# Designs tried in a protein design run: peptides against a protein of PDB entry 7PB4. Part 132

Target 1, 105 residues: chain A of PDB entry 7PB4
Amino acid sequence: KMLNIKEYKEKLLSTLGEFLEDHFPLPDRSVKKKKKNIQESSVNLITLHEMLEILINRLFDVPHDPYVKISDSFWPPYVELLLRNGIALRHPEDPTRIRLEAFHQ
Target 2, 218 residues: chain B of PDB entry 7PB4
Amino acid sequence: DALQMAVGYFEKGPIKASQNKDKTLEKHLKTVENVAWKNGLASEEIDILLNIALSGKFGNAVNTRILKCMIPATVISEDSVVKAVSWLCVGKCSGSTKVLFYRWLVAMFDFIDRKEQINLLYGFFFASLQDDALCPYVCHLLYLLTKKENVKPFRVRKLLDLQAKMGMQPHLQALLSLYKFFAPALISVSLPVRKKIYFKNSENLWKTALLAVKQRNR

## One batch from the design tools (peptide; made by RFdiffusion4, then SolubleMPNN)

Design b2_p10_3_s3 (from b2_p10_3, 7 letters changed)
Fold by OpenDDE base, seed 5:
Structure b2_p10_3_s3 (fold): chain B 105 residues (1-105), chain C 218 residues (1-218), chain A 10 residues (1-10)
Amino acid sequence: as target 1 above (105 residues)
Amino acid sequence: as target 2 above (218 residues)
Amino acid sequence: MLLRLLIESL
């Protein structure tokens, strides 16, 4: 039973990876670093695939607290994409935390 | 070039130190509007400005004006549309901006260079049918995108449930008729044979501009 | 359902 869940997780992540890389690329940070000193914290945005991987991993690793804190690396469009599509849910008491929706109920 | 300066202003954002921020903004906005309606915009200019309009960087009035002038000179990049859909999901856009975007997307559909990635967004557009304000325009978009492979039993059920809730709306009837065409076994209900499919809210704000674009590209 | 839609769009 556990092996089948891991294999399913890996297959899901692999299948999602190819699709998400092709169709949900990160917004090109082709903002040419013109040298001006504004410390816009170059927060490295993570891919939608990486976001889903984090959420899936948290659900499997910590099923009693499957929530992930939204960091500055989470591109807000992707967070809201996940929320609006019912892929993720906000924590009822902490809007900065999200979990994967349990689709298998 | 005045257009490049205007696009560069929107990309960089308002310089904090300018006392005349509103006058400068209005000047650049008018420059973009004038060029877009006269000549259309290059694909790269649309990519930049469309993202700005949907990012919530500016106020709703400015975003609405930018979005209204997203008129192509030749083509719109599919990548620009995919990025735009991603921004719609962020919820920083007003309901009116979302409606305007779907109207724009339907109006500009033929000018988008490719449809492969947009077709993969089918499920996201279909989920937006639940929004009563978006539903007419989403039905029109889905009517343009729907392939046989998209017609699934669960989507048929959702459309029938939506029809039961909202009544026999012309835009919903158009989409259901297309679904019945692709999968007649999934839709046993007799649909009224409408000779003409009417998307009532298809008043294309860009009709005159698009005619001019088509004339220049002939 | 939507992961299913994402997966079905795959």
Scores: peptide ipSAE 0.033, ipTM 0.587, DockQ to the pose 0.179
Fold by OpenDDE base, seed 1:
Structure b2_p10_3_s3 (fold): chain B 105 residues (1-105), chain C 218 residues (1-218), chain A 10 residues (1-10)
Amino acid sequence: as target 1 above (105 residues)
Amino acid sequence: as target 2 above (218 residues)
Amino acid sequence: MLLRLLIESL
């Protein structure tokens, strides 16, 4: 049972990776704001693939609390994309937390 | 306020029990249209209504009318645009609505408060160049967004491939000329020196309204 | 749509 879940997870992530590379352009990470003096936190934004990987991992690792806190690394357009497509759901009590939609329930 | 009632109607949706759903819808739509064309809409009203127009909640005719009246009083929130683009990815809106959205986005570009997140959507917009109906408007949008850092070899190749497929389109030539300006080493092809860059539909559906907005905010 | 279908098919 556990081996099948890991293999399934890896296959899911691999298939999603290939799909996202082909159909979803990664936003150019290259907005290196030139360091002028103001501490605007250069938050390293994660890819849509990395975001989905985090959500999938949380669903498999902690199925009873599958919610992930939206960090500053979560690019807002991708969060909205996932929510609007019904791929992710907001936590009912905490809008800063999202989970992968349980398509198998 | 009549506008707040109209926006609230679109946000909450039609009350199931109303026998006169169409008359109520038309009344509220006319209210939004009248205010938008006369005074413009607040950023919050645009945020709500733009999402509704792209969500597929209403029919294409209604969505088209809503989108046509997305005229700002002052500014459009970048977040509203980001949310709107997310709806384009969902695919619940018609192709005609997508075209209208890109036309709107180009028309309203100067009224968007920030461009940071929109600039990050560059790759998404660039992928939309493959849609023949969107291509003219996407080229115009990309012409407004393109920075030196966006000009990459793979994008140059894609633009040249599109040119090979579609022929020498004025909008594509405009974008290629900008790419050549930023990265001349990546574009060996001689581009015709067009003295004037022409994008399709320079006659903006919103031309008169936008002039009025600019006059009120001066 | 495709992404959702892909996730739903997995």
Scores: peptide ipSAE 0.041, ipTM 0.575, DockQ to the pose 0.248; fails the geometry check
Fold by OpenDDE base, seed 4:
Structure b2_p10_3_s3 (fold): chain B 105 residues (1-105), chain C 218 residues (1-218), chain A 10 residues (1-10)
Amino acid sequence: as target 1 above (105 residues)
Amino acid sequence: as target 2 above (218 residues)
Amino acid sequence: MLLRLLIESL
C-alpha cells in the first residue's frame, strides 16, 4: 500500500511537472530593482508544480488535517486556478488554508 | 504636484485620524481622474494605482473609479498587468471589478509595452472562460493572445464543451475560428463563416481617451 | 479540467 502511494505520487508529480511547465509557466518577475522603496517583498513565487507538490505531500503526510496555509510564495492566480478547476478546496472556516480535493474517494 | 500628492495618499492609505476623510479622498480621486482623462498617467502611476484598485484597500466604488481612470500617457508596464492579475483571485475585488478589469485589459492591450509575461498567463485566462460574466471579455483577450503553441487538444475540447453549454456565442465563435486557423486538424466541426468578428464593445468607456493618447504619441 | 482529469486518471 505505501509503495503504491509513493509510486503514484511520483508518477503524478512527474506527469504534472511536464504539463505545468508547458501550460502554466511562472511569470518571470524580472522586476529590475529600480530602487524605489516599494518593499515589494521579493517573495520568490513557487511554481504551480511546487504548489501541487506541497498540497499532495500534506494530504499524504497529514490526512486528518490536509490543509496548507497560503503563503506569500503562492501566486494568487495559481491558487484560484486550483480552486476553480476543483483541484483544491478552501477551508470552510479559514480562507487562508487550502487542501487538495480527494479525487480517489 | 497635485497628482503626486493624490497618488501618495492612495499608496499610504487613509490616515485613521482625519476628520474629513471622505472630502480628502474625493479631492485626490478627482485629481487623479482629471489628469488621467486629460493627459493620461505615467507607467509608474498606473502601477501604483492599479495595484490599489484591485487590492481591496478601498471600497468598491473608489476602486471602480480608480480602475476607470487607468489611462496611460504612453505605455502600461507588463509587470503592472501581471501584478493586477494576481489580485483578481484574492477574493477582495467584486465581480463587477473583475469584469471592468478584463474590459480595461482588452481596451489597453496595445498600450502594454510587452506581451511575453502576459502570454505566460494564457492558461489562467483560459480557466476564467467558465465564468459567464467574464467569458465574453476573456474570449476577446484570448483572441488577442492566442498563438499556435497555445492551441492544444484539451483547450479545443473545453471550448467545444463551452459552446455546447452556452450555444453559438459570437465571442466564442471568434476564438474557435482562430483555433481552427492555427490547428485545423483539431477542430473537425464546421464553424459558420462569419465575415465580421463581434466582441462586446469593451473599449467604449475609454474610446475618446485612447484616441487622444494615440494622437499625443504620434 | 485537464489537470483534474489528469489527477483523476492517475
Scores: peptide ipSAE 0.040, ipTM 0.691, DockQ to the pose 0.272; fails the geometry check
Fold by OpenDDE base, seed 2:
Structure b2_p10_3_s3 (fold): chain B 105 residues (1-105), chain C 218 residues (1-218), chain A 10 residues (1-10)
Amino acid sequence: as target 1 above (105 residues)
Amino acid sequence: as target 2 above (218 residues)
Amino acid sequence: MLLRLLIESL
């Protein structure tokens, strides 16, 4: 049973990776820091793939609390994309936490 | 004012108990249309109404009319565009609404306050090239957005594959020519030297309104 | 839509 879950997780992540590379290529993170002096915290934004990987991993690793805290590395458009597509859900009591939607129920 | 009442109606949605729902909706829609075409809309009003038009909250006819009157008084917030793109990915809007949105986005491109986050959506727009109905307008949008850093070997392959499938379309040729300009080593194919790049006139629907906006903001 | 369908199909 556990082996099947790991293999399924890896297959899911691989298939999502290929799909995202083919259809949703990473925006070139070459936002060269134009050093304008404003202390805008150089938060390294994560990819949509990395965001999904985090959500999937949390669902498998902690199924009783599958929620991930939204960090500054989560690009708001990607969060909204996932939420609005019903791929992710906000925690009912904490809007800073999101989980992967359980599509297999 | 009448506009705030109209925007508030669309934001809250139709009151279930009103027997005259259609008349009320039409009244508010006409209010928005009249203000938008005469004076343009504030960035905040566009933020609200653009999201409503793409959310699937109303029928396609209403959404189309709302989207057609998304004319700025001054600027459009980049955040509004980002939110709108997120709704396109949800797929609650019709194919015709998606086409209209890309036409709008191209037409209003110069009125968007910032482009940093929109540039990060390059991949999402590029994916939309696979839709035959969207392809002409997406090519135009990508022509406006493309930087040297966006020109990657995999995107070149995808454009060449699309050209093989769809034939030598003027909009694909325009985008490929730009790609060749930025990265000549990635495109060995001889592109016909077209003296004029022709995109479908996306701005035609808003031509008069856009001229008025440009005159008012000078 | 495609991403959701993909996740749902997996």
Scores: peptide ipSAE 0.045, ipTM 0.660, DockQ to the pose 0.256; fails the geometry check

Design b2_p10_3_s4 (from b2_p10_3, 6 letters changed)
Fold by OpenDDE base, seed 5:
Structure b2_p10_3_s4 (fold): chain B 105 residues (1-105), chain C 218 residues (1-218), chain A 10 residues (1-10)
Amino acid sequence: as target 1 above (105 residues)
Amino acid sequence: as target 2 above (218 residues)
Amino acid sequence: MQLRLLVESL
């Protein structure tokens, strides 16, 4: 049973990878290092694929607390995309935490 | 320069110690408004002020006024637009601000220096079609952005489903017509031959300002 | 089916 879940997870992530890269790529941060002091924290944004992987892993690893804290590496459009499409849900008491929606109910 | 002082005020935020915070805010806001409508703003000024307007740093009334005066002197940086879209997704701005932003984006579309990164945001804009308040403006934006490569079966289905739900809206019909143009095999439904594409609520709040910008850049 | 729905929702 566990092997089947891992295989399913890997297949899901692999299938989504190409689609997500094609349709929801990260914007090229042509951060021209213009010297001005705006600490735009050079936070390395993760891909939508990586974000989903984190959410899926958390759901499987910690099913009783499947929530992930939104970090600065989470591109806001990705978070919004997941929420709008019902792929993710915010924690009812902590809007900085999100979980993968249980599609298997 | 009065404009630089005003922009600097918005960037740094209100100095805690000023008893007359509201008067100072209004003074700087009027300065930005006056310059923007008279001469337009530099790309750097738009970059700063647009982000401020969408970040939720100030109240909705102030943000709305700032956004309304995001009129370019010459060009708008694509990077400013990408950042702005990111701020919209953070959810610190009101629904009315989001609507105003999309109206602004459509109005200013030709003044954006590049479209490569904006085109990469196609999927995000398309996902916003489900918002009834945004839908007319998003359809208009997508009409401007859509390439043949963007016309996919799943997007066609979503548009047809949306049409089934909302009825034959002019803005949706315009976008569907464009989709049919690029991929006729995906849209078997007969679309009414409309001689003129009408995006309802396309009232460009900036029409007069944009005419002035075009005249100055000739 | 669920993957398709996910892909279609994205």
Scores: peptide ipSAE 0.039, ipTM 0.815, DockQ to the pose 0.109
Fold by OpenDDE base, seed 3:
Structure b2_p10_3_s4 (fold): chain B 105 residues (1-105), chain C 218 residues (1-218), chain A 10 residues (1-10)
Amino acid sequence: as target 1 above (105 residues)
Amino acid sequence: as target 2 above (218 residues)
Amino acid sequence: MQLRLLVESL
């Protein structure tokens, strides 16, 4: 059972990865504006693939609390994309937490 | 100067202790409006104010007024647009603000310094086609952004489904015609040969301002 | 929709 879940997870992530990279790439924030010390929090954004991986892992590792806290590394368009497509759900009491929708139940 | 003070006010937010918050807000808003419509705003000023308008820091009325005066002196930074799209996805702005933003983005498209990063947002814009209020403006934006590499079978299917749902909308027909141009094998449906693609340009809130910007930059 | 279908097909 565990091997099948792991293999399924890997297959899911691999298939999604190519699609997500092609259609929903991260914007290149590397515009080094030199001068002003605006502490743009140098938070490295994660890919949509990585975000999904985190959500999937949380669902499998902690099924009783499958929610992930939205961090600064979560690009808001990705969060919205997942929510709008019904791939993720917000926690009913804490909008800063999201879970993967359990499509596989 | 007065503009820097106004921008600084919006950036820092209202000082809690001011008894005349509304008067101060209105004063600074009028300053921004006056400069924007007369001379346009610098790219840095647009960067700051556009983010403020979409962040939900102020009420919808204020956000709408700020967004309406996002008129460039020369160019708009692509980075500002990317950040703005991010704010739209946070969901702190109203539906009307989203519509206004897409109208603004279409109107100001030629003044954006680069398009490479905006083109990466193609999928996000395409996903917004399902919103009936946004659909006309998103079709126009996509018409401006679409490259051959964006024309995929699943997007063709989605556009045809939207056409089946919404009927033969001019904006949707325009986008479909462009898709057929890039990938004729994906679109078997006979599209009416429209000699002129008409997006609702008649309601460009910025028409006069944009003419002035073009004249200053010639 | 497509992303959901992709996830569901997986």
Scores: peptide ipSAE 0.048, ipTM 0.809, DockQ to the pose 0.299
Fold by OpenDDE base, seed 1:
Structure b2_p10_3_s4 (fold): chain B 105 residues (1-105), chain C 218 residues (1-218), chain A 10 residues (1-10)
Amino acid sequence: as target 1 above (105 residues)
Amino acid sequence: as target 2 above (218 residues)
Amino acid sequence: MQLRLLVESL
């Protein structure tokens, strides 16, 4: 049973991955303009696919506290996209935490 | 330079010890406004100030004034726009600031140096169509950005749903007409042949300033 | 909507 859920999850995530990459790609930060001095903290942003994977994993791993803390790796447009589409919900008491909407509960 | 001092003030924030914080703020804001309307701002200055206006660092009144004077001397960096969209999503700016930003983005669209990364934000802009306050300006922006590749069945459905909800809005019709042009098979609905596409507030706040910018860069 | 439906299928 657990293996089937994992496989289903992987298949779903893979199918989502192509769609998300096509329609919601990360902005190319590759303009490394060598301006030497300003330590712009190159926070590595994760893909929308990776963000969803984190949210899904948290829901399965910790169903009683399915909330994920928004990290600096979470691109704000992705967070907003998930929230606006009802894919994710903010924690009622902590707006820095989001969960996957439990569509099956 | 007075402008550099003003930009530096906004970037670093007010020095805690100044008894006349408001007077200092106003002085620097007026400096930025004067230069912006007279000569325009450098791309680097716009980058800094645009982020400040959308970060929620200052009050809505200040943010609004900053955003109103985001007039380029030559070009606006696409990176500044991408960062700005990110700030909008953080939710620290007011709804009125968001509206003003989209108005600004439409008004300044031709002055943005590149469109490649902005085109990648198409889906995010499209998602903002559901906001009634943003919808007219987002439709205009999407009208400027839309390529054949962006016209998908699910987006067509969403636009039709919005039209059903909001009625036959001129800005929605304009965007739908463009979609029909690129993908006539996806839109079976007869759209009224409007001779003129009307977007709300074609008379933007920056009309005079933009004319001056175009004249200086010719 | 499609993204939601797709995620809802999860």
Scores: peptide ipSAE 0.051, ipTM 0.809, DockQ to the pose 0.365; fails the geometry check
Fold by OpenDDE base, seed 4:
Structure b2_p10_3_s4 (fold): chain B 105 residues (1-105), chain C 218 residues (1-218), chain A 10 residues (1-10)
Amino acid sequence: as target 1 above (105 residues)
Amino acid sequence: as target 2 above (218 residues)
Amino acid sequence: MQLRLLVESL
């Protein structure tokens, strides 16, 4: 069972990788640091691929609480994309937490 | 400068202790509106105020007024647009604000300094076609953004599905016609030959202001 | 929708 899950994970991530990179790339924050003090917290955004990997890992590692807290590294359009396409669900009581949808079981 | 004070007020937010919060807010809002409609706003001012309008920091009425006065003096930074799209996805703005934003984006499209990053958002805009309220404006935006490389079989299928659901909408037909132009082999369906492309008039709110901006930058 | 279909097809 575990081997099948790992293989499935790797297959899923490999297949999605090219698709996600081609169709949903991160915007190049070429924020040229012009010195104006807007502390736009240079939070490094993660890729959609990395976000999915985190969600998949959480589902497998902690199946009884498969929710991941949305961090500042989570680009909001990616979160919305996952939710809108039914790939992820928000926690019913905590909108800052999301999980992978059960179709990955 | 009165404008700098007004922008600073919106950036820092209302100080809890002010007895005349509403009067102060209105004063600063009017200052921004007056400058924006007369002279336009600098790219930095638009960056700040656009984020504020979409962040949910203020009420919908205030956000709407701010968004309506996002008129550039010269250019809009594409980074501001990328940030704005991110705020739309956070879900703290109303549906009407989202519609207004897409209308604004279409109206101001030519004033955006670069399009490379906006083109990377193509997939996100395309996903928003499913929203009936946004669909007309998103079709117009996609019509402006679409390159041959964006025309994929799965997107063609989605557009045809939308057409089946919504009927032969003028904005959808315009986008489909463009898709057929780039990739005729992907669209076997006969599209009516339309002599004129009709989108909802998104520019009406800013028409006079945009003419003035174009005249100042000539 | 396509992303979901892709994920579901895996």
Scores: peptide ipSAE 0.047, ipTM 0.815, DockQ to the pose 0.275

